# Designs tried in a protein design run: peptides against a protein of PDB entry 4PN1. Part 67

Target 1, 261 residues: chain A of PDB entry 4PN1
Amino acid sequence: KIEMNFLNKPIVPDTTKVISNFLTHYLITEPVEHVEIEAKLGTLIDLETQNRFEFPVMNETILNPEFNLRTRFESDMTASEHKYLNEFLNQAFRDSQKPGRLPFAYKHTKQVDLFYETEDNSRDKIRVSKNQSDNQVLACVKKRRVADLFLYCPNDAFDIRISISDELPVSMPSGNQQPSLTRLKDRVGYVHQEIKIDLTKTTQNDPVYDTTERHELEVEFGNIADLRDRAQKAKDGMEAPLFRRVQLFMDNVRILRREHS

## One batch from the design tools (peptide; aimed at target 1 V18 F22 N64 L149)

Design b1_p28_7_s1 (made by RFdiffusion4, then SolubleMPNN; from b1_p28_7, 14 letters changed)
Fold by OpenDDE base, seed 4:
Structure b1_p28_7_s1 (fold): chain B 261 residues (1-261), chain A 28 residues (1-28)
Amino acid sequence: as target 1 above (261 residues)
Amino acid sequence: ELEELAEKIKEWQKKLSESPMGTFPRQP
């Protein structure tokens, strides 16, 4: 008979605890009403060197936001890396359709995002998302970034940004208002156990970065109500359900960030 | 929107018949 450890009980990784606490804060303590929680693959860049940030650690490390690390996060990858991940996820999808597995769901969407300035000149823009094929409005939201948590992953192809956002549904901008920015998105979405994985190719005229295309991979909690319930239970002293859900989320992220062509 | 997304995810889970396509053109 094999036991897990000398207590023969599951142990929760410290990373899971830290992330769970981070999420609980914005789910329960200072609750964001229309919360979006996603992890993006990318690169932590040292602002001084303009290279990938070098931190004296040897594994996945959550960076303390209280320390002024002169870094930026680039949520982009090469077209080749993006293609590789797409192929990888396609294979994972196929494998999940086999008997005895929980299947992926798949969706391919092409949308146009129109960004509008708010009347209050707030930093937050209104985003109108439309389907490219029929111009049907999919969403109209004001998205505010609330908080970020960065994971430095020295052994993997990508670092991770976990983001808390508030996606407030708002009314459509007035017909006389012109969009300040237009973004085309080609997105393939995979859903497994209510965890959403999106590969997105974004086409945008960016005057600053001179980048016409971005390639992003994001992992999102698909069932926020369940996550909030788990977070509430954690706040009430029952942490296990939240830890299990966060562990699942992070394992998916860890799989993806290790893949490279 | 999150509730709608959750519902969409549930709908996605029911639609197992779609073959995954790439965002990049298949190079011949």
Scores: peptide ipSAE 0.022, ipTM 0.315, DockQ to the pose 0.015
OpenDDE base, seeds 1, 2, 3, 5: peptide ipSAE 0.000, 0.000, 0.000, 0.020; ipTM 0.225, 0.239, 0.221, 0.328; seeds 1, 3 fail the geometry check

Design b1_p28_7_s2 (made by RFdiffusion4, then SolubleMPNN; from b1_p28_7, 14 letters changed)
Fold by OpenDDE base, seed 1:
Structure b1_p28_7_s2 (fold): chain B 261 residues (1-261), chain A 28 residues (1-28)
Amino acid sequence: as target 1 above (261 residues)
Amino acid sequence: SLKEIAEKIKEWQKKMAAAPMGTFPRQP
């Protein structure tokens, strides 16, 4: 007979505990009303060298937000990397349709995002999302970045940013208001066990600068109500349900950041 | 300074070990 460890019980990694505390803070302690929680693959850039951040560690490491490490995060990858991940997820989708598995859901969306300035000229813009094919309004929101948690991943091609955002539904801008920015989004979305994985190609036209293209991969918690319930239970002393959900989320992120052509 | 970094690390460790779930510093 074999056992997991000398207690014969599952053990919770520190990464899971730290992220769980981070999420619980913005779900329960200082609750964000219309919270969005996502992890993006990208690169931590050293502001001094403008190259990828380097630190003397040998594994996935959460950076302490109380320290200024003079970094920025670039949520982008090459077209080749993005294509490879798309093919990988397509195969994972196909495999999940087999008997005995939990299936992925799949959705392909093409939308236009129109950004409008607010009346108070605040940093937060109103985003109107429309379907490219019929120009129907999909959403109108004001998104505010609340907090970020950065993971330095020296063994993988990508680092991770976990972001807390407030995505407030708002009224449509007046018909006389012109958008300050327009973005085209081609998004392929996969959902497994209420965790969303999105591959997005974004094209932006600037009147002064040439067209810019970005390739992003994001992993999002698809059931915020359930996550908030788990976080409340954790705050009340029952942590296991939250830890299990965060572990699942992070395992999906880890799978994706390890894949390369 | 190295001393200031060490003190902040110790404070964070204490916070994570002793504080209830959902304790995290508000980011500016």
Scores: peptide ipSAE 0.237, ipTM 0.827, DockQ to the pose 0.454
OpenDDE base, seeds 2, 3, 4, 5: peptide ipSAE 0.222, 0.231, 0.226, 0.219; ipTM 0.828, 0.832, 0.826, 0.824

Design b1_p28_7_s3 (made by RFdiffusion4, then SolubleMPNN; from b1_p28_7, 13 letters changed)
Fold by OpenDDE base, seed 4:
Formats: sequence, C-alpha cells, structure tokens
Structure b1_p28_7_s3 (fold): chain B 261 residues (1-261), chain A 28 residues (1-28)
Amino acid sequence: as target 1 above (261 residues)
Amino acid sequence: SLEEIAKKIEEWNKKMANSPFGTFPRQP
C-alpha cells in the first residue's frame, strides 16, 4: 500500500490557507453583508515600466497586500485569448454532459449597466443592470470594493486578482437622473459545482480612460451562504470544508490561467 | 532594480534550459 506522506493524511497548501484566511476575514471577522467574491484573470503591470510585473519567484505567489509594489491590475485580455477560453469552456461544458460527470450549466446574457452618482456624492456609484432585450431591471446595487488579493503567476499567461466586494441593494435612482456611464455587457456564463465562470465582453464609450471593448474572465463563488457557513465552521475549528471549497475554486482558476493559444 | 531581476530570471532560465521540465518564459 502507498501512503500520501508519513502521516498518511492530505495536507493543505499554503495558498489555500492564505486565501481561506483572507476570505474568512471578510465573511466572518469583519463581515461584508452582501459580499461578492471573485477572481479575475489579468496582468499585474509595473507602473514604472508599464510591463508585466516581475518578481524573483518561480511559481504562483500571493502578494502581501500591505506592501505597495507600485503595480496596477489590468483585468483584460485579447479578443483571441478570450475566444480561445470560450472554446475551451465550451468543450469542457460538452464533456461534462457525459454520463458519470457533473454537468455545467450554461447561460448567455446581454445586459446594460447604467451608473448613477449618489446623492451624497460618495465614490460609490449606483449600478442599474437591465436586460438588453426587454429592458427589464435585473439589479440595482451600490458596489464597493472592499479588498483585493493578488496572485503573481510567472509561469502562466495571466495573473489573478481575488476581490471582495459589497453589493448593497438600493432603490432605483430618481427618474430625472442621467447615468454618468453606460456599459454593454455580453456575458457567457458557466456554472459547475456552484462556481461561476464568466466570459464577458464589455463595450464602453469612454475616449479618455476606457477601451471601447474589454474582454474579461472571472471566477466567482456561486453560493456565498454555503461559503460563509464553511468559514464559520473554520473559525470554530473545523477547517476542512472551507479548505476543500477554496481548493476547488483555485484549481478552476489555475486551469483557466494556463490556457492560451 | 527590475532590470536586475529580469536579468537574473533570464540567467536561471538559461541554466534550466536543458532540464527535463524545461522553462516557463514570461508572457509579454
């Protein structure tokens, strides 16, 4: 018989521990009420060189948020990369429909996001999301970015940003208010084991700051209530359920960030 | 400096070029 190690027990990688701690903080310790937790594929850019960030490490590395590394994160990819990932996920979807597998769910959505200033002139804008086909209101929220955790991935095409956001449901803006920004989103969504994988094409007309078209891939925890329960159990000394869920999430992220044509 | 870091990364990649697992060049 072969054993895994001298304890004959699975070990939890440091990455899983660090991310689990990060999530637990914003789920339990300083809880965000309407939390969204997502990982985006992109590139850490060195602000001085405007090139991809470089660090003397040879594998996936979580960067300490307390240090200013003079970087920005570009959550964008080329149309070609985005297309490749779409084809890859389509194949994964097809394969998951086979007997003995857990199937993906698939959804294609087209929406318009309208951003409005708040009455208090806060930095946070109200986002009204509408379906492009029938103008049905899908959501009205005030989204606040709470925290980010960056993973530098020198061996992969993309770096990763894990973000904690608060999406507070709010009332619709007054009818006399005009949106300060409008975004068209074409989103292809895949769900597997309550983990959401979204490919989004965003069209925005901002001649100063935004590209006309952006291509994003995000991975999101689809069941926050379950994740919060797991985090609470971890705080209470039962860590395994949280570690398993975080490991699953990160393995999906790792698969995706390695894929390129 | 970043240049020094990049140089050392390249040196390591050169050193590992003939290793069984190869090297992982950075994506531009």
Scores: peptide ipSAE 0.166, ipTM 0.663, DockQ to the pose 0.032
OpenDDE base, seeds 1, 2, 3, 5: peptide ipSAE 0.089, 0.108, 0.051, 0.050; ipTM 0.604, 0.623, 0.553, 0.577

Design b1_p28_7_s4 (made by RFdiffusion4, then SolubleMPNN; from b1_p28_7, 12 letters changed)
Fold by OpenDDE base, seed 4:
Structure b1_p28_7_s4 (fold): chain B 261 residues (1-261), chain A 28 residues (1-28)
Amino acid sequence: as target 1 above (261 residues)
Amino acid sequence: ELEELKKKIEEWRKKQAAAPFGTFPRQP
């Protein structure tokens, strides 16, 4: 018989605990009402060198947000990397349809995001999302970035930003208001065990600046209610369900950031 | 600068050790 360890009990990695604590803060302690929690693959850039951030660690490391490391996060990848991940996820999808597996759900969406300035010219813009095919309004929200947690991943092609956002539903802008920014999104979405994995090609048309294209991969908690319930239980002393869910989320992220052409 | 950083890290560790679960430092 083999045991897990000398106590024969599960051990929770520090990464899981830290992230769980981070999430619990914004789920329970200072609750974000319409919370979106996502991890994006990208690159931590050192502002001084303009190269990928370097730190004297040899594994996945959560950066302490209280310390200004003079970095920025670029949530982008090459078209080749994006294509590879798409193919990888397609294969994972196919494999999950086999007997004995939990299947992926798949959805392909094309939408346009229209950004509008607020009356107070606040940093937060109103985003109206519409289906490209029929112009149906999908959402009208004011998204506020609440917090970020950065993971430096020296062994992988990508670093990770975990973001907590508040997506406040708001009324549609007035008919005379023009969008300040337009984004076309081609998104392929995969859902497995209520974890959403989205590959998005974004074309941004700025009236003032040049058109930019980005390739993004994001992993999102698909069941916030369940996550909040788990976080509440964790705060009340039963941490295991939250830890398991966070670990699942992070394992999916880890799989994805390791996959590249 | 390094010593200051070390001190700050130590202070953070002490703070975190005393903090209940579900509390996270505010980002600047």
Scores: peptide ipSAE 0.295, ipTM 0.834, DockQ to the pose 0.430
OpenDDE base, seeds 1, 2, 3, 5: peptide ipSAE 0.215, 0.278, 0.276, 0.210; ipTM 0.698, 0.817, 0.814, 0.727

Design b1_p28_8 (made by RFdiffusion4)
Pose (drawn by RFdiffusion4):
Structure b1_p28_8 (pose): chain A 256 residues (1-205, 211-261), chain P 28 residues (1-28)
Amino acid sequence: KIEMNFLNKPIVPDTTKVISNFLTHYLITEPVEHVEIEAKLGTLIDLETQNRFEFPVMNETILNPEFNLRTRFESDMTASEHKYLNEFLNQAFRDSQKPGRLPFAYKHTKQVDLFYETEDNSRDKIRVSKNQSDNQVLACVKKRRVADLFLYCPNDAFDIRISISDELPVSMPSGNQQPSLTRLKDRVGYVHQEIKIDLTKTTQNTTERHELEVEFGNIADLRDRAQKAKDGMEAPLFRRVQLFMDNVRILRREHS
Amino acid sequence: SWIDKVKDDPYWKEVTEKIEEFLEEREE
């Protein structure tokens, strides 16, 4: 017989607790009506060296946003790094279809992104996405970035950025208006337990941009867990962000 | 702020101390 600790009851990892606080704030305390919560793989770049951020730590660590660490985030990876993750996810996809497993879901989207500027003093963009096939509109949203949280991961090829955005559905722009940006997007979507794993390849109308993002697919249920956590019963919320971060961690450690 | 909930936590204090030491060494 073996116990996990001298209490024999599970304990919350420090990072899971902190991220739960970050998510509960923008879900409950200062709520965002149309919230998108996603984490992207990429690289923390030191502004002076223009290289990867160096920090005297040995494990995955959350950076305090109230400190100026002179850093920016590159949400980009090589084509090989993108293909390597594609193969790994495909293999993980088929293994989930086997007996006893909770299966993956799959959705491949070939669409066009149209970005517009706003009439306000804000730096928000109005995004219009259309099918590359029939050109029917998939979405028309005004997107506002609310908050970011950076995880420096010295043991891995990637760092993590957790973004909280606000995607408000809006009406279509006028025809007599030039889009600020137009690009193709090849999004390969995997879904497991309502956690979305998106593998995106955008083509600038040339420059290519390869990304991997992991986002909560069921916000309404996550908001409910955030409410129960504010009221004391915080175990379901912790179990949720633990699953999210563990998925993000598995994909982060996958590299040649 | 959501950070007010974690200022008393040992993990947050340790990460803040490391950040302060890292910024002091970069000013030298």

Design b1_p28_8_s1 (made by RFdiffusion4, then SolubleMPNN; from b1_p28_8, 10 letters changed)
Fold by OpenDDE base, seed 5:
Structure b1_p28_8_s1 (fold): chain B 261 residues (1-261), chain A 28 residues (1-28)
Amino acid sequence: as target 1 above (261 residues)
Amino acid sequence: SWLDLVKDDPYYKEINELIKKFLEERKK
C-alpha cells in the first residue's frame, strides 16, 4: 500500500494557501459585495527595460505586494497564441464530452461594451454591455478594481494576475450621455466545474490611434457564492474545501499558461 | 490587510529580506 506521505495526509501548497488567504480576505474579512475574481494571462513587464520582468526564482511565485517591483502587467497575447489556446480549449471541450468525464459547457458571445463617465467624475466608469446582434442590455455595472495578486511564472509563456473586482450593478446612464469608450468583444467561453475560461478578442477604436485589437484569456470563479461559503468555512477552521477549490482554479490556470503556439 | 494572514510564515521575514536585496541590486 502506498501512502501520500509520512503522515498519509494531503499537503496544501504554499501558493494555494496564500491565494486562499487573499481570497478569504475579500470574501469574508473585508467582503466585496459583488465580487468578481479572475486570473488573466499576460506578461509582467519591467518598467525600466520594457521587457518581461525577471526575478531570481525558478518557478511560479506570488509577488509580495509590499514591494514596488516597478512592473506593469499587460493582459494581452498575440493573435497566434490566442488562436492556439482556442484550439487547445476546443480539443479539451471535445475530450470532456466523452463518457466518464465531466463536460465543458461552451458559449460564444459577441457584445459591445459602452463606457460612461460617472456624474461624480470618479475614476470608475459605468459599463453597459449589450448583445451585438440585438442590442439587448446584458449588464450595467460599475466595476472597481479592489486588489491584484501577481504571479511570476518564469517557466511558462505567461504570467498571471489574479484580480478582485467589485462589479456593482447600477442604473443605466440617463439622458443624452454619450459613451466615452466603446469596445467590441468577441468572447468564447468554456465552463468546467464552474470555472470559467474566456478567450476574448477586444476591438477598440481610438480617436487618436488606429483600431486596436487585444487578445485576452481569463479564468474566473464561476460560483462566487460557493467560494464565499468555502472561505467562511475556512475562517471557521475547515480549510480543506477552500483549498481544493483554489487548487482546482490554479491547476486550470497552470495548464493554460503553459500552452503556447 | 490580507498580508497579516501570511506574516506568521516562518520564512516570511527571510524572503522579504531577500527581495530587498534583489531590489537593491537592481538599482545599481
Scores: peptide ipSAE 0.042, ipTM 0.337, DockQ to the pose 0.675
OpenDDE base, seeds 1, 2, 3, 4: peptide ipSAE 0.007, 0.034, 0.036, 0.000; ipTM 0.274, 0.345, 0.261, 0.257; seeds 3, 4 fail the geometry check

Design b1_p28_8_s3 (made by RFdiffusion4, then SolubleMPNN; from b1_p28_8, 12 letters changed)
Fold by OpenDDE base, seed 2:
Structure b1_p28_8_s3 (fold): chain B 261 residues (1-261), chain A 28 residues (1-28)
Amino acid sequence: as target 1 above (261 residues)
Amino acid sequence: SWLDQVKDDPYYQEIVKLIEEYLEKRKK
C-alpha cells in the first residue's frame, strides 16, 4: 500500500496558502465591496536593465510586496504569442465538448471604453463601456486598483500579476465632459468552471501618445460570491474549499503561462 | 496587512535577509 506521506494526508502548497491569504484579506478582513480578482500574463521588467526581471530562484515565486524590487509589470504579449494562445484555447474548447468533460463556454465581445476624469481630479477615472455594434452602455464604473501580487515564473513564458480591484458603479458623466482616453477592445472569452479566460486586443487612442495596440490574456474568478463564501469559511477554520478553488485558478494560469509560440 | 499571517513563519526572516542582501548587491 502506498501512502501520500508519513501523515497520509494531503498537503497544501505554500503558493496556494499565500494566495489564499491574500484573497481572504480583501474578501473578508478588509472587504472590497465590488471586487474584481484577476491574473494577467505578462513580464516583470527590471527597471535597471529593461530586461525581464532576474531573481536567484528556479521556479514559480511569489514576490514579497513589502520590497521594492525596482520592477514594472508589462501586461502585454506579441501578436504571435496571442494568436498561439487563442489557437490553444480553441483546441481546449473543442476538447471540452467531448463526452465526459465539462464544457467551455465561449463569447466574443467588441466594446469601446471611454475614460473620464472625475470632478475631484482624482487618479481614478470613470470608465464607460459601450458595445461597438449598437453603442449600448454596458457599464459605468470607477475602477480602483487595491492590491497586486506578483509571481515571478522563470521557467515559463510569462510572469503573473494577480490584482485586486474595486469596480464601483457610478453615474454617467455629464454631457459636457469629454473622454480623456478611448479604448477599443476585441475580447474572446472562455469560461470553464466559472473561471474566465479572456484574450483581448486593445487599441488605444491617446491624445498624447500614438495609437497603441496591446494583446492581453487575463484569468478572472467568475463567481466572486462563491469565492467570498469560501474565504469566510477559511477564516472560520475550514480552509479546504478555498484552497481547492485557488488551486483550480492557479492551475489554469500555470497551463496558460507555459504556452508560447 | 494580509502579510501578518506569514510573518510568523520561521523562515521569513531568512528570506527577508536574502532579499536585502540581493538588493544591496544590485546597488553596486
Scores: peptide ipSAE 0.096, ipTM 0.550, DockQ to the pose 0.651
OpenDDE base, seeds 1, 3, 4, 5: peptide ipSAE 0.006, 0.068, 0.009, 0.013; ipTM 0.286, 0.421, 0.243, 0.354

Design b1_p28_8_s4 (made by RFdiffusion4, then SolubleMPNN; from b1_p28_8, 10 letters changed)
Fold by OpenDDE base, seed 3:
Structure b1_p28_8_s4 (fold): chain B 261 residues (1-261), chain A 28 residues (1-28)
Amino acid sequence: as target 1 above (261 residues)
Amino acid sequence: SWLDLVKDDPYYKEIVELIKEYLEKKEE
């Protein structure tokens, strides 16, 4: 008989533990009420060189947030990379419809995001999202970035930013108020086992980016209530359910970040 | 802090020093 180790028990990777602790903090310890948790594919850029960040590691590494590495994260990719990922996910969708598999769900959405300044000129803007076809209001929120966790991935096409955000529902801006920014979004969404994968083409006038069009891929926890429940169980001493969910999430991210044209 | 659990690692201090050294060298 073969055993997996000298304790004959499963071992959880450190990456899973670190991410789980990070999530537990903002789900349970200092809970964010309207929490959004997502991972974006992109590139860690060294501010000094303006090239991809380099670090003396040989595999996926969570960067310690206590260190100022003088980096920025660019959540963008080329149109060709984006197209490749779209085709890849389309194939994955098709394969999942076969007997014996858990199927993907698919949705294509075109929306307009209107950003409004607040009366107090706070950093957080009000975002009104509308359906592009009929201008029906989909959401009106004030989004606040709470925390980020960066993964440097030297062996993959993309680095990863895991973000905790608070999306507070708010009332619509006054009718006479003009938006400070307008963003068009063309989004293709895939959902598998309550993990949401979105490919988004965004058109906007953004001074931070040289290009008007952005191509983003994000992976999001689709069931926050379940995740919060798992995090609570972890705080109570039962960590396995949370670890399994985080592992699932990260495996999906790992698959995607390795793909490129 | 959620980092407290990581800081308990017996090699944490050593790794922190290595990181600092690397960053200093990179800036030169």
Scores: peptide ipSAE 0.068, ipTM 0.337, DockQ to the pose 0.598
OpenDDE base, seeds 1, 2, 4, 5: peptide ipSAE 0.000, 0.052, 0.000, 0.007; ipTM 0.240, 0.326, 0.268, 0.240; seed 1 fails the geometry check

## One batch from the design tools (peptide; aimed at target 1 N21)

Design b1_p29_1_s1 (made by RFdiffusion4, then SolubleMPNN; its pose is not in this set)
Fold by OpenDDE base, seed 5:
Structure b1_p29_1_s1 (fold): chain B 261 residues (1-261), chain A 29 residues (1-29)
Amino acid sequence: as target 1 above (261 residues)
Amino acid sequence: DEKKKEEAEKELKKREEEINKKMEEILNK
């Protein structure tokens, strides 16, 4: 008979604990009402060198937000990398449809995001998302970035930013307001066990600059209510459900960041 | 035993084809 360890109990990785605590803070302690929690693949860039940040660690490491490391996070990848990940996820989707597996759900969305300035000239913009085909309004939100947690991943193609955002539903801008920015989004979404994986191609037309394209991969908690419940239970002394959900999320992130063309 | 194996392989192949077809339909919409 094989046991997991000398206690024969699951051990929670420290990364899982740290992330769980981070999430619990913004779910329970200082609760964000309309919270979005996502991880983006990208690159930590050293502001001094403009190269990928180098830290004296050999594995996935959560950076301490108390330290200014003089980095920026670029949430972008090459078209080739994005294509590879799309093919990879397509295969994963196919494999999940086999008997005995939990299936992926798939959704392809093409939307236009219109950004409007707020009346108070706040830094937060109103985003109106519309379906490209019929101009149906999908969402009208004011998104505020609340917090970030960065993971340096020296062994993988990508570093990770986990972000907490507040997506407040708001009324539509007045009909006389013009958008300050327009973005086209082509999003391929995969959902497995309420974890959303989105590949997004964003096209931005600038009247002054050439059309720019961004290729992003994001992993999002699809069931915030469940996650909040788990976080509350963790505060009440039952941490296992939260740890399991965070572990699932992070394992999916880890799979994706290791894939490269 | 060989007949059962052949039937199982045929069923597996059929399921794979159905999955692929369904995916193509989803991806092409």
Scores: peptide ipSAE 0.020, ipTM 0.399, DockQ to the pose 0.011
OpenDDE base, seeds 1, 2, 3, 4: peptide ipSAE 0.011, 0.000, 0.045, 0.005; ipTM 0.293, 0.237, 0.534, 0.328; seed 3 fails the geometry check

Design b1_p29_1_s4 (made by RFdiffusion4, then SolubleMPNN; its pose is not in this set)
Fold by OpenDDE base, seed 5:
Structure b1_p29_1_s4 (fold): chain B 261 residues (1-261), chain A 29 residues (1-29)
Amino acid sequence: as target 1 above (261 residues)
Amino acid sequence: MEKKREEAEKKLKERYERLDKEMEEILSK
């Protein structure tokens, strides 16, 4: 008989613990009511060099938010990278439909996001999301970024930003208000075990500047209620369920950030 | 630049349409 280790118990990576604690804080300790938790693939950029940030580490590393590293995160990738990831996920989808596997769900959405300024001139804008085909309102929210956790991934094509956001449902802006910004989103969504993986092409029309396109890949916890329950259990001394869910999430992220053309 | 953009958008649209069809076929089985 082979044992996993000298305790014969599963061991949790430190990364999982750190992320779990981060999530627990905003799920339980200082709870965000309408929380969205997502990881985006992108690049940590050194503000001094304008190149990818370089840090003296050799593997996936959570950056300490207490340190000002003079970096910015660009949640973008090339069209070719985006295409490759789409093809990769399509194959994963197909493979998951085979007997003995848990299947992916797939959804393609085309959305228009309209951003409105708030009356109080707060930095938080109201986002009205509409279906591009029929202009049906899908959501009206005030999204506030609460916290970020950055993972520097020197061995992979992408770095990671895990973000906590508050998506507060709000009433529709008055009919007299004009949107300050409009974005078209073409999103291909994959869901596996309640983890959402979205490939999004965003087109922004600027009246002054040329139309800009962004290609994003995001991984999101699809069941916040379950995650909150797991986090509560963790606070109560049972950490395993939370660790397992976070591990699943991070493994999916790790798979994706390693894949490139 | 505008022509390249339009072409890229067209290609992307075509790609997603093909993908949607493929996925629907898979999901229908």
Scores: peptide ipSAE 0.024, ipTM 0.431, DockQ to the pose 0.009
OpenDDE base, seeds 1, 2, 3, 4: peptide ipSAE 0.013, 0.000, 0.033, 0.013; ipTM 0.352, 0.220, 0.525, 0.320; seeds 3, 4 fail the geometry check

Design b1_p29_2 (made by RFdiffusion4)
Pose (drawn by RFdiffusion4):
Structure b1_p29_2 (pose): chain A 256 residues (1-205, 211-261), chain P 29 residues (1-29)
Amino acid sequence: KIEMNFLNKPIVPDTTKVISNFLTHYLITEPVEHVEIEAKLGTLIDLETQNRFEFPVMNETILNPEFNLRTRFESDMTASEHKYLNEFLNQAFRDSQKPGRLPFAYKHTKQVDLFYETEDNSRDKIRVSKNQSDNQVLACVKKRRVADLFLYCPNDAFDIRISISDELPVSMPSGNQQPSLTRLKDRVGYVHQEIKIDLTKTTQNTTERHELEVEFGNIADLRDRAQKAKDGMEAPLFRRVQLFMDNVRILRREHS
Amino acid sequence: TEEEEENEEKAEEELEELNELLEEKNEEP
């Protein structure tokens, strides 16, 4: 017989607790009506060296946003790194279809992104996405970035950025208006336990941009867990962000 | 070895301070 600790009850990892606080704040305390919560793989770039961020730590760590660390985030990866993750996810996809496993879901989207500027002093963009096939509109949203949280991961090829955005559905722009940006987007979507794993390849109308993003697919249920956590029963919220971060961690450690 | 321990303590203190700040924000009405 073996116990996990001298208490024999599970304890919350420090990072899971902190991220739960970050998510509860923008879900409950200062709520965002149309919230998008996603984490992207990429690289933390030191502004002076223009290389990967160097920090005297040995494990995944959350950077305090109240400190100026002179850093920016590159949400990009090579084509090989993108293909490697594609193969890994495909293999993980088929293995989930086997007996005893909760299966993956799959959705492949070939669409066009149209970005517009706003009339306000804000730096928000109005995004219009259309099918590349029939050109029917998939979405028309005004997107505002609310908050970011950066995880430096010295043991891996990637760092993590957890973004909280606000996607408000809005009406279509006028025809007599030039879009600030137009590009193709090849999104390969995997879904497991309502956690979305998106593999995106955008083509600038040339420059290519390869990304991997992991986002909560069921916000309404997550908001409910955040409410219970604020009221004391915080176990379901912890179990949720633990699953999210563990998925993000598996994909982060996958590299040649 | 002493420098690695000191850096580890500092990283832990920074993470505790961030956690306390986020808890205070979540306690606001």

